# Ledger of designs, part 92: peptides against a protein of PDB entry 6GMG

Target 1, 331 residues: chain A of PDB entry 6GMG
Amino acid sequence: DSDDRVTPPAEPLDRMPDPYRPSYGRAETVVNNYIRKWQQVYSHRDGRKQQMTEEQREWLSYGCVGVTWVNSGQYPTNRLAFASFDEDRFKNELKNGRPRSGETRAEFEGRVAKESFDEEKGFQRAREVASVMNRALENAHDESAYLDNLKKELANGNDALRNEDARSPFYSALRNTPSFKERNGGNHDPSRMKAVIYSKHFWSGQDRSSSADKRKYGDPDAFRPAPGTGLVDMSRDRNIPRSPTSPGEGFVNFDYGWFGAQTEADADKTVWTHGNHYHAPNGSLGAMHVYESKFRNWSEGYSDFDRGAYVITFIPKSWNTAPDKVKQGWP

## One batch from the design tools (peptide; aimed at target 1 C64)

Design b2_p29_8_s2 (made by RFdiffusion4, then SolubleMPNN; from b2_p29_8, 22 letters changed)
Fold by OpenDDE base, seed 3:
Structure b2_p29_8_s2 (fold): chain B 331 residues (1-331), chain A 29 residues (1-29)
Amino acid sequence: as target 1 above (331 residues)
Amino acid sequence: MEEELEQIRRDLEQAYQSQLDKLASEKSK
């Protein structure tokens, strides 16, 4: 029951974390212990450790989305999302490939579409764009200067994003970030902000007016990135899970993973932080657990999802929720 | 590795409806 959710109690600021549990290349811990780590490593505002506030603990308690929520400072809007789709691979496989034994045409097309997405290239595109944005932010003291810098950077790189509308999620993302406008945040100064990345896994077949097959096996045409830009229109993502293909089967609506602003060049060595479920220590689900996974473990996803998007948002540079280096686990 | 992933998946699945309801409420504030 939704009423089983509990906000984790406050942890003393100086309390050190217990060791994380290693599991198949991941590091795992209970949410309270993650709060301890967060306070020691990620809580810093202007270089000073902070106790996680009640509001932040409440956000965190919501599970997989909670980790991204507490570290980004806002509930994910997912408006500035990137992916990579190999159109040639998709077309060639549809023409030359064949359904597996017992696989329907719809299952085949859905699978081929899923396999035509490249998670690593999608992540790389988001990192590339975030880098461009960070350069545009660096010496911009108002939004106009930021936008001008951004357009110049894109023009220099001959990036198709330069052709986006001024009101597109790409150009409007900064102004729509609450922490940008906050006095203790960006204070309307772009140079005080930095771009950060998180990832969302979700289902493509969310259109209720479409065929049952698309809802069960995926919509091959849904949530594809625009050519050249890599932008994904997320407006149709309504957190609708995959439809069951057999009696008793159920699927989850989404998963979120926090990357931040790590500088590790090797994608496979990057660390992604995510949660399993809302915190219910006295309920059937039990306490929330937090996982720190390598990219390989994160990007693998589940059968529940056939799309992965890499989303850019912004946080104040004074926050340490997105450090250059993230160490997996504790110690 | 598969066992861990399956456990995480089950945990997410069990929390699905309750999480959506609470998140929807928070977004409306």
Scores: peptide ipSAE 0.025, ipTM 0.631, DockQ to the pose 0.039
OpenDDE base, seeds 1, 2, 4, 5: peptide ipSAE 0.024, 0.026, 0.027, 0.031; ipTM 0.621, 0.642, 0.635, 0.639; seeds 2, 4, 5 fail the geometry check

Design b2_p29_8_s3 (made by RFdiffusion4, then SolubleMPNN; from b2_p29_8, 20 letters changed)
Fold by OpenDDE base, seed 2:
Structure b2_p29_8_s3 (fold): chain B 331 residues (1-331), chain A 29 residues (1-29)
Amino acid sequence: as target 1 above (331 residues)
Amino acid sequence: SAAEEEQIKKDLEQAYQSQLAKHKSEQSK
């Protein structure tokens, strides 16, 4: 039960992490040891190492979302999300493909839709947009300057995002970031902020007014990116899990992976940090573990999910929670 | 590995209620 969640204890600021356990392309450690690593590597504010605060440790204790939460500085809102969907592939497979043996039509359609998403292209789109945003931020000392720069960058690239409404999450994301307004954060200076990326896995079939089949097997039409922009309307994501297809089956509502602002050009070499469950060292779940996975391990996801979104948010440049290079594991 | 992922998945599933509760609380802010 959620009542078993415990905030991990404070770790001494200078305590070095124990070695991570390598496992099939991942690096794994217990949450307390991740805190140690975080303090050594990611905790820096204005170049000064910080102890993870009780509040941050509490955020982290929530599991997969907690990793993104502590590193982004806010609970994920998922408003500025990107994906890539191959419409032609989807249509072709629906037309020319066939259900597998024992697969229902709804199951087939849901699977085909899932397979029509390209996680790598979705990630690359988010990175592209984040890069544009970062260029727009660099010398902008007020929001107006940022927005003007952003529009110019988009125009230069002939990017469809230039046509988004001013109220779109794309343009409003910065102003809606708490750390942008904080004195010790952006202090309303865009040039003090940088774009960062995290990913969310979730279920498409969340509409309770839809068919049971969509809830069980996915809604092929849900959470598709808009053409040209790649933007996904996440407003309908209410963290509703996949419906069971058999008695006793259960699915989790989401997974979150933190990427930050890594500059590694090869997607397959990027590191994604995520947690397994809330920290319950004295409960049935046990201690929370943190995983540092390669993109292939992260993007594979689980059967619980048929959508992956790559979300852009912002953090102050003074934070080191999103360094250019993330090293997997320890040392 | 598949085995590792299965274990991770099971752990995530068990954490569902906590995650949902947190989402609701944050959405209200």
Scores: peptide ipSAE 0.052, ipTM 0.686, DockQ to the pose 0.038
OpenDDE base, seeds 1, 3, 4, 5: peptide ipSAE 0.025, 0.024, 0.038, 0.026; ipTM 0.684, 0.651, 0.664, 0.633; seeds 1, 4 fail the geometry check

Design b2_p29_8_s4 (made by RFdiffusion4, then SolubleMPNN; from b2_p29_8, 22 letters changed)
Fold by OpenDDE base, seed 4:
Structure b2_p29_8_s4 (fold): chain B 331 residues (1-331), chain A 29 residues (1-29)
Amino acid sequence: as target 1 above (331 residues)
Amino acid sequence: DEEEKKRIEEEIERSYESQLAKHKWLQSK
């Protein structure tokens, strides 16, 4: 029960984390210990360590979205999302492939669609766009300058995003970021902001007017990236989980992983931070745990999800929630 | 926003049992 959710207590600013537990490319710890690490490593505002506030601890306590929430400074809106879909692979597999033994046609099509998404290319696209945005931000002291720079960068790269509407999430993302407008944040100065990335896993078969098979096994046509831009229309994502295929089966509606602004060029070496569930130390779920996973482990996802989107948002450069390098675990 | 908070809590509640299963799965690795 969500009523069992508890806000983790404050941790002393000088308290060092206990060692994380390594496991198959992941590093795991309880949420309280993550708060300790966060305060030592990620809490800095203008170079000064900060104790995680009650509000931030409350955000964090929501679990699978909490890590992204506390580090991005806002609840994920998922408006600027990217993915990569191999249309040729999809068509070829549908044409030449066949369902596995016991697999229905709907299951087969859903699986083939899921497998036709390239998580690494989707991530790379988001990183590419984030880099373009960061270049546009760097010397822009008002939104107009940022937008002009952005258009120039896109034109130079012959990027299809240059054709997006001015009101699109792509161009409006910065102005719609609360921390951009905050006096102690961006203060309406784009050069004080940087683009950051997180990922959302979710289910494609969310349309209640569609077939039950699509809700159970995925909608092969849903949430595909637009050609050229890689943009995913997330407007139809209502956080509806996969429908059960058997009695008692239940699925999670989403998962979130925080990447930030790591500069590691090798995707496989990037670290993704995520939570398991809301913090309920005295409830059935127990204490929330935080995981720092390599890209392979994050992108693998769960059977609960058949889509992975890589989302761009912005944070003030004065925040250290998105450092260039993320060290997995502790120490 | 209290309404948003409530919405988030409801979203998490709907996935309660599945989240537990996910947690156990992660621990088994």
Scores: peptide ipSAE 0.069, ipTM 0.719, DockQ to the pose 0.300
OpenDDE base, seeds 1, 2, 3, 5: peptide ipSAE 0.083, 0.024, 0.026, 0.026; ipTM 0.723, 0.578, 0.574, 0.575; seeds 1, 5 fail the geometry check

## One batch from the design tools (peptide; aimed at target 1 Y62 C64 N239 V252)

Design b2_p30_3 (made by RFdiffusion4)
Pose (drawn by RFdiffusion4):
Structure b2_p30_3 (pose): chain A 331 residues (1-331), chain P 30 residues (1-30)
Amino acid sequence: as target 1 above (331 residues)
Amino acid sequence: TLQEKIDAYTNYAMSEEERERLEEQVKEEH
């Protein structure tokens, strides 16, 4: 009867996954089967396939956060985040639009703020920034050389990110990556690391001391990207879900999607990996399923979340959890 | 960390009571 979280059992390294295909832009498989796929195409350490460890299987079983947790080797901090927001559209639709049939002004403002975000440009911004970071660490063998290379290209590119504080989440992103300091990971050598991207969908009204309207309909001033840099301050994100509007209405707090470092230029052809909930086949929610969605399917989101952040972190180049190509389903 | 496990697990709670129950469960395990 227990809806307790269970860890999926170990899958032999030779066990191939059951076949599955995408339908209308999304593919899904039970977590036990995804582990088989992951071991075949994502588990490589210096080109050598590996079995998903007990610890990794435990991390994965926690739901949507599990895929990102496993692939990055760290519970997501969301410290370095980017988004796009049309300030002019937001200000214009507030002073020119009107609430629809059946909206409070708080609900109208919350929705307009939500629709003013552009997740394609937000992902695009994280893409170009991650590319600058990767070029900065290509031949840099110490952090100092990496930071010099990073500032040099940002200044020449007139990127407002050049003026970020030395201790900001942006400039400290590499040094604060645990695998960067590990002797089996980056070993304090930026050339052994790689920037990767994952996404977080979440709710804007997370201040427990704010009005109920913001908790139920959103805070338009919350989690807006800074101008010029596109950085999103994720420090006030506390994994608090949207408050219900009527009794019995449940919302999920957040959703994580793993992109990695795919080379596909078409943002709409990129694949994003995420789970539906934690693993509980003997319980109420059932077994965890891993979803592989095209970008537009992922960025469609849900009413649970009115905010999207595209996050940059680093993994060692020796890993294969962020390959150049990601294929939906199997084979 | 414990807090990370609580956050990941309680994410799917559909009520505040369910959230408290799951948080207590994770704390008991640890």

Design b2_p30_3_s1 (made by RFdiffusion4, then SolubleMPNN; from b2_p30_3, 15 letters changed)
Fold by OpenDDE base, seed 2:
Structure b2_p30_3_s1 (fold): chain B 331 residues (1-331), chain A 30 residues (1-30)
Amino acid sequence: as target 1 above (331 residues)
Amino acid sequence: SIEDDITALTRYARSEEEREKIEAKVKEKY
């Protein structure tokens, strides 16, 4: 029941979190306790700890997307998304592979496509691009300077992104970031902003005009990254869940994981923060829980999803929602 | 699209007022 969502109550600014609990290789806590941690660790604006506002608590209450929402400062637009797809592997497996016992051709193709995505390489690509962007931002005091720097960086690296149109989400992402324009944010100064990363898991088979099989088992051709750039066209992602394969089966439409701007070079040691569902303490779903997962746990995803995208957005450097190091759990 | 975002979030709205609030918030990102 969609009407069961509740905004978590305010937590005192100085209230310390209770210890997180281990859960399947990740740290877990109830949303209220995450708010406490967030206030202690991530809430800082210009070095000053802040109480999570009612608005922020409301955003957070939406579950998995809420964690990314509150930390990025805006509802995810997913415009600047990256992935890695092994086309050769895909073609080879389709040609030489065999469906499993009881597996339909469509199911086989969907599975092979899913397995042809490399989450680690996708994440690495996003990190690479974010690094380029951060270099371009560093000394740019207007958007023009940022764009010029960005183009230079891309040219130096012979990156295919240099060929993107000026209207591409790649170049327009900064200007389209609300916090960039805010007085207490970037104040139109690129050097006050930094690139951050989150991930979205979603279903490929969202086209209602396609076959039922694609909706059930995935669309092997959907949401592939462009060669060279790694950009994923997310325009067709309408948050449509996987279609049931059997009566009574239901799937979730998406999952979001917040990475931010961690500097840990080892992907496996990076921490991803995400929520399970919207906060419904009085409903059937119960209270929202927040997880801090290692990359392996995050990237594994669920059967609900066959795509993972790594998305770049921007936040003010004055925010501490994307620190260089994230500690898993509490204490 | 903005419409998709609105749809995705407003399904959890408990009132018309909340729906409008959500819609406004979504629109702010554009």
Scores: peptide ipSAE 0.028, ipTM 0.665, DockQ to the pose 0.115
OpenDDE base, seeds 1, 3, 4, 5: peptide ipSAE 0.024, 0.025, 0.021, 0.023; ipTM 0.627, 0.634, 0.591, 0.625; seeds 1, 4 fail the geometry check

Design b2_p30_3_s2 (made by RFdiffusion4, then SolubleMPNN; from b2_p30_3, 16 letters changed)
Fold by OpenDDE base, seed 5:
Structure b2_p30_3_s2 (fold): chain B 331 residues (1-331), chain A 30 residues (1-30)
Amino acid sequence: as target 1 above (331 residues)
Amino acid sequence: SLQDLIDALTRYARSEAEREAIRAKVEAKL
């Protein structure tokens, strides 16, 4: 199989997109057409349309992570991640449930753990935290002011995040964002930044020191959110895919979906933008396609993954890669 | 990082052999 990545060619700034096509309840198009849409809708810097740069096109070409990369301005580090896990459901299902016919105990436990995660609540928690962060950013002109505001907001809401260590990804995320430090970005001014959200799907059974069963069927105890905060320790996520359960079976390592900063209150109406694979128009994989999915379509994921995390990062307010409203497809 | 790029490219690798092939191609071009 020849799978050579190619950077999509530049698209003229005034080139309008071709219509997207329906694909299993989502809108789908080839990567070049997404670039056209991106230039018309998301490319704006300080209100001015921009042609997608070669660097940005290269980032985009890396596939499922590419959409998040180009819109966030950095390769995802996934440090500030949230999820929701129903511990009571998990315990009750383990106690009262039974393995399906032919299902091993390990497979049963892995499945029950997967089903005990609530994607919608995880997303809601991330949105809640992003909102708090945005309030803290609004009038803060240095990092100290931002952190003070953040602490005050959390205290007022009696949020458990107020107890996080100063070195926690929660408090360090802004200072570790390249665009925050850039002259044409935040320029070290928090009030010029806003919180945005993306999601990552991945496999729980990544620990090489654990049992083979956990690597095949999931680790029920891995990547659970901390009680009260919803924070997920992502330090052990090394992009290791699920182990095959049968000969010839193979799984992919992750999926990424871009949400940004949509204000739609109904989770089911939010739009998630994601790609399939790296752009290889002359290879076996073919051209990269971009999908705009509703939350239901995104959150369902694939059998390759048993975890979903909702990650907060920051972009300059001058960027239009995370608008209040995202329209699915084109026109 | 190079590792991050390899991780991204191996997103749709269907086997360990394919992952290794992708890694090798990336490393050969850099």
Scores: peptide ipSAE 0.024, ipTM 0.606, DockQ to the pose 0.866
OpenDDE base, seeds 1, 2, 3, 4: peptide ipSAE 0.023, 0.017, 0.022, 0.014; ipTM 0.590, 0.530, 0.586, 0.462; seeds 1, 2, 3 fail the geometry check

Design b2_p30_3_s3 (made by RFdiffusion4, then SolubleMPNN; from b2_p30_3, 15 letters changed)
Fold by OpenDDE base, seed 3:
Structure b2_p30_3_s3 (fold): chain B 331 residues (1-331), chain A 30 residues (1-30)
Amino acid sequence: as target 1 above (331 residues)
Amino acid sequence: SLQDLIDALTRYARSEEERAAIEAAVRAKL
């Protein structure tokens, strides 16, 4: 029950975290302890530690999206999303494969589609684009300069994104970022901003006008990336969960993982920070826990989801919520 | 209040659809 959500109390600025505990290859802690870590490691504005504000603690308390929310400074809008889909694998498996024992045709097709997404390639595409954007931002002091730089960078790389419309989420993402417009943020200066990445897991079968089978087992054609660009049209993602396949079964609507701007070249060594559920210490769900997972553990996802998108947004360079290196756990 | 928070978060939303999506997402959080 969402009514059980509680905002975690403030933590003293200088309080050190308790040790994280291992959990299935990831580091895990209760939300209050994550706040302590966040204040020590990620809270810095212009190099100065900050106590997590009540507003930020409230954002964090919303669970899986809360970690991305507090670190990005805005609720995820997911407009600039990337993925990778292996069309040949999909076609070949549909042609040569067959449903497992007890598996329906729709279930088989949904599974094959899910398995045809390459999470690592999707993530790498997002990192590539973020890198291009960061180069475009570096010495641009107005949006026009940023856009010109971006187009030049894309042209130099022969990137298909150069052909995107000026109104596309790709080109409009920066100006639509609240922190870009904030006086103590970007102050409308692109060179004060940097691109960051988070990931969203969600369900493909969200179209209420489609078949029940698609809602239950996935829509193989939904939320595929555009060839060349890797862009995913997220306009039809309305946070609708997977439909139950059996009585009493229920699925959650999304999961979010925060990557930021880590420079680790090996995807498998990158750390993804995410929460399990909203903070309900006095409710049935209990206290919120925060996980720091390696890419393998994050990208594996849950049966609730059959899509993973990697989203680019922006934060001020003065924030330390997206450092070059993220250490898993504590200490 | 939650509404005040939503209003603050959606202040730079590009459309009413986006505003609604954000609100729905917040309310239907994990």
Scores: peptide ipSAE 0.027, ipTM 0.625, DockQ to the pose 0.067
OpenDDE base, seeds 1, 2, 4, 5: peptide ipSAE 0.023, 0.009, 0.008, 0.024; ipTM 0.598, 0.414, 0.428, 0.436

Design b2_p30_3_s4 (made by RFdiffusion4, then SolubleMPNN; from b2_p30_3, 19 letters changed)
Fold by OpenDDE base, seed 4:
Structure b2_p30_3_s4 (fold): chain B 331 residues (1-331), chain A 30 residues (1-30)
Amino acid sequence: as target 1 above (331 residues)
Amino acid sequence: SLEDDIIALTRYARSKEEEEAIRAKVEAKY
């Protein structure tokens, strides 16, 4: 964040968006135009279109996290995160693989670890869990009922999440969601809430006590999902960027992509909404842009990051920030 | 491989946009 950050101005409620432009297989627009689209498509509360509030515009202005923030209604806590890691692939590649020309051993190990994550399987796991949660939320009118339903669903599926502690982010996620407690939100009624998904890209080599090589090229052992559950311990994620490998090089702390609750079964056809940077129309970075990317484009990430996590949170069903179908671009 | 080429070339990207541009160009060649 910079002092150059500016809150985008309000857009008239009935103003239609300008067409998005194609950008490397994704749809792109300036933040103000996204606000217009958001008001037309995603702003609805109880079926009524709403103008994006100043607070929401302020959240949005933070860039990559802003899209997830405005649509989820809270700053991402990232506590309930999922990924998929192929341990066998990792071990085999380490054993049988060789560094590329000019690649250090640490760089090789970091790369192999990165490549051992399966973004599609990680996303699928999050969707599976979200589905279980949604079933548990259905017809549950208090938290106790929700938790009981959740345990039953997990037992029926023989899911390892059933063994999580009651204080685990998995079980506490709903109660810790501000919108769940809000009168105009869930009002403490789980059946008024639904599970939604966003993704975070970040750097594995965040341990300052570790070797410089891990900070530069990744920590192969960091942020792996737990076997069976797929849960990633995000407690060590402090938004520390990748360390420069050369003078003048800099990396971004994180990237966030909003999926919501799309019902599209084909992962490749799902749409992910994300921002490039904080809104600085009068600064060097310029105006914030919002992208609507297909899963392939999102999951590829950037060299800034070697981890991708798929995070579950909750929003009120009365919000339309996570519709069943998301259309890429405009019109 | 395609991925190897992308990785090799994106090392020099100075921005996300540039990285994406490089990726797109490389993919178009395959």
Scores: peptide ipSAE 0.017, ipTM 0.491, DockQ to the pose 0.024
OpenDDE base, seeds 1, 2, 3, 5: peptide ipSAE 0.015, 0.016, 0.016, 0.019; ipTM 0.507, 0.514, 0.500, 0.511; seeds 2, 3, 5 fail the geometry check

Design b2_p30_4 (made by RFdiffusion4)
Pose (drawn by RFdiffusion4):
Structure b2_p30_4 (pose): chain A 331 residues (1-331), chain P 30 residues (1-30)
Amino acid sequence: as target 1 above (331 residues)
Amino acid sequence: AAAAAEAAEIEAALATYRDTNRARWRHDHA
């Protein structure tokens, strides 16, 4: 009867996954089967396949956060985040639009703010920033050389990110990555690391001392990207879900999608990996399923979330959780 | 101390995630 979270059992390294295919842009498989796929194509350490450890299987069993947790080796902090927001569209649609049939002004403002975000440009911005970071750490063998290389290209590129504080989440992103300091990871050598990207969908109205309207319909001024840099201050994100509008209405508080470091230029052809909920095959929600969605399927989101952030973190180059290519389903 | 605070934040986030999924399940089966 218990809807308790259980850890999926160990899968032998030779056990191949059951086949599955995408349908209308998304593929899914039970977590036990995804572990088999992950061990075949994502588990490599210096080219050697590995079994998903007991700890990694435990992390994965927590739901959508599990895929990102496993692939990055750290529970996601969302410290360095980017998004795109059309300020002109937002201000124009507020002073020229009107609420639709059956909207409070708070609901109208919340929706317009939601629709003013552009998740393609947001992902595109994180893409170009991560590329600058990777070029900065290519031949840098200490952090100082990395930061010098990073500032040099940002200044020459006239990127407002050059003016970020030395202790900002941007410039401190590499040094604050645990695997960067680990002897078996980056060993304080930026050339042994790689920037990767994952996404978080979440709710904007997370201030418990704010009006109910913002908790039910969103806070338009919350989690907007700074101009020029596109940085999103994620410090006030406390994993608080959207408040219900009627009794019985349940919302999920967040969703994480793993992109990695795919080389595909078509943002619509990129694959994003995420789970539906925690693993509980003997319980109510059932077994965890891992979804592999095209970008547009992922960025479609749900009414639960009115905000999207594209986050940059680092993993060691010796890993294979962010390969150049990601294929939906199996084989 | 900072490591304990971080672990408590992660535990709270996972608990909230679990509870929101259970609330949604009850809503879909109402």

Design b2_p30_4_s1 (made by RFdiffusion4, then SolubleMPNN; from b2_p30_4, 22 letters changed)
Fold by OpenDDE base, seed 5:
Structure b2_p30_4_s1 (fold): chain B 331 residues (1-331), chain A 30 residues (1-30)
Amino acid sequence: as target 1 above (331 residues)
Amino acid sequence: AKEEEEKKRIEEDLETAYQSHLAVHKAQNA
């Protein structure tokens, strides 16, 4: 029952976190303790620690999306999403592979499609694009200057994104970021903003007009990145979960992982922060937990999902929610 | 209004989730 969601209480600004707990190669803590860590490490605005506001605590309380929400400053729109899909692998496996014993054709195709996505390459593409955007943001004092810089950067790199329409999420993402327009944020100055990355896991078989098999086992053709750009059309993502394959089976609609703007070159060493569910300390789900996972643990995902997208958004440079270095756990 | 609509959507989306990520984690590691 959504009615069981509770906003975590305020934590004193100077309260230090308790140690995180190891959990299957992750660092785990209860949401209240994450708030403590967040206030110590990520809360800084213009170099000053901030107590997590009631609004931010409310956002955080929504669970898996809440971590991304509080750190990005907006509810995820998922408009500027990237992935990598190995078309040759997909075609070859469909041609030469065979369904496992008891596996339906639809199940086989869905699995092969899932396995044809490369999470590391998808993440790398998002990082590459974020880097280009950050260069374009540098010394741009209005949106026009940013867009001009972006086009020049793309042309210099011969990037296929240069051919995107001016209305594309790629070009409109900055102007559609609330914190860009805020006086205490970007104040309409692109040079005050930086690109950040989060990831969403979701189900491909969301088309209700499609076959039941696609809803159960995935739609092999859905949410593929465009060749050359790596852009994923997320317009059809409506947070519809996987359909049950057996009675009593249920799936989660999505998962969100926050990366921010870490500079660690080794993808495997990057830290992804995510939540389990909405905060319901008095409900059946219990208290929300926050996980800090390495990329391998994040990118593995769950059987609930067959797609992973890496999304770019923007935050003010004055925020410390996306530092260059993220330490897993506490201390 | 938009934020409220988004909140409502999130709540609805989470209500339809039958399994917590914690449960999924346990199942995958078993």
Scores: peptide ipSAE 0.042, ipTM 0.702, DockQ to the pose 0.304
OpenDDE base, seeds 1, 2, 3, 4: peptide ipSAE 0.037, 0.059, 0.058, 0.056; ipTM 0.699, 0.707, 0.704, 0.717; seeds 1, 2, 3, 4 fail the geometry check

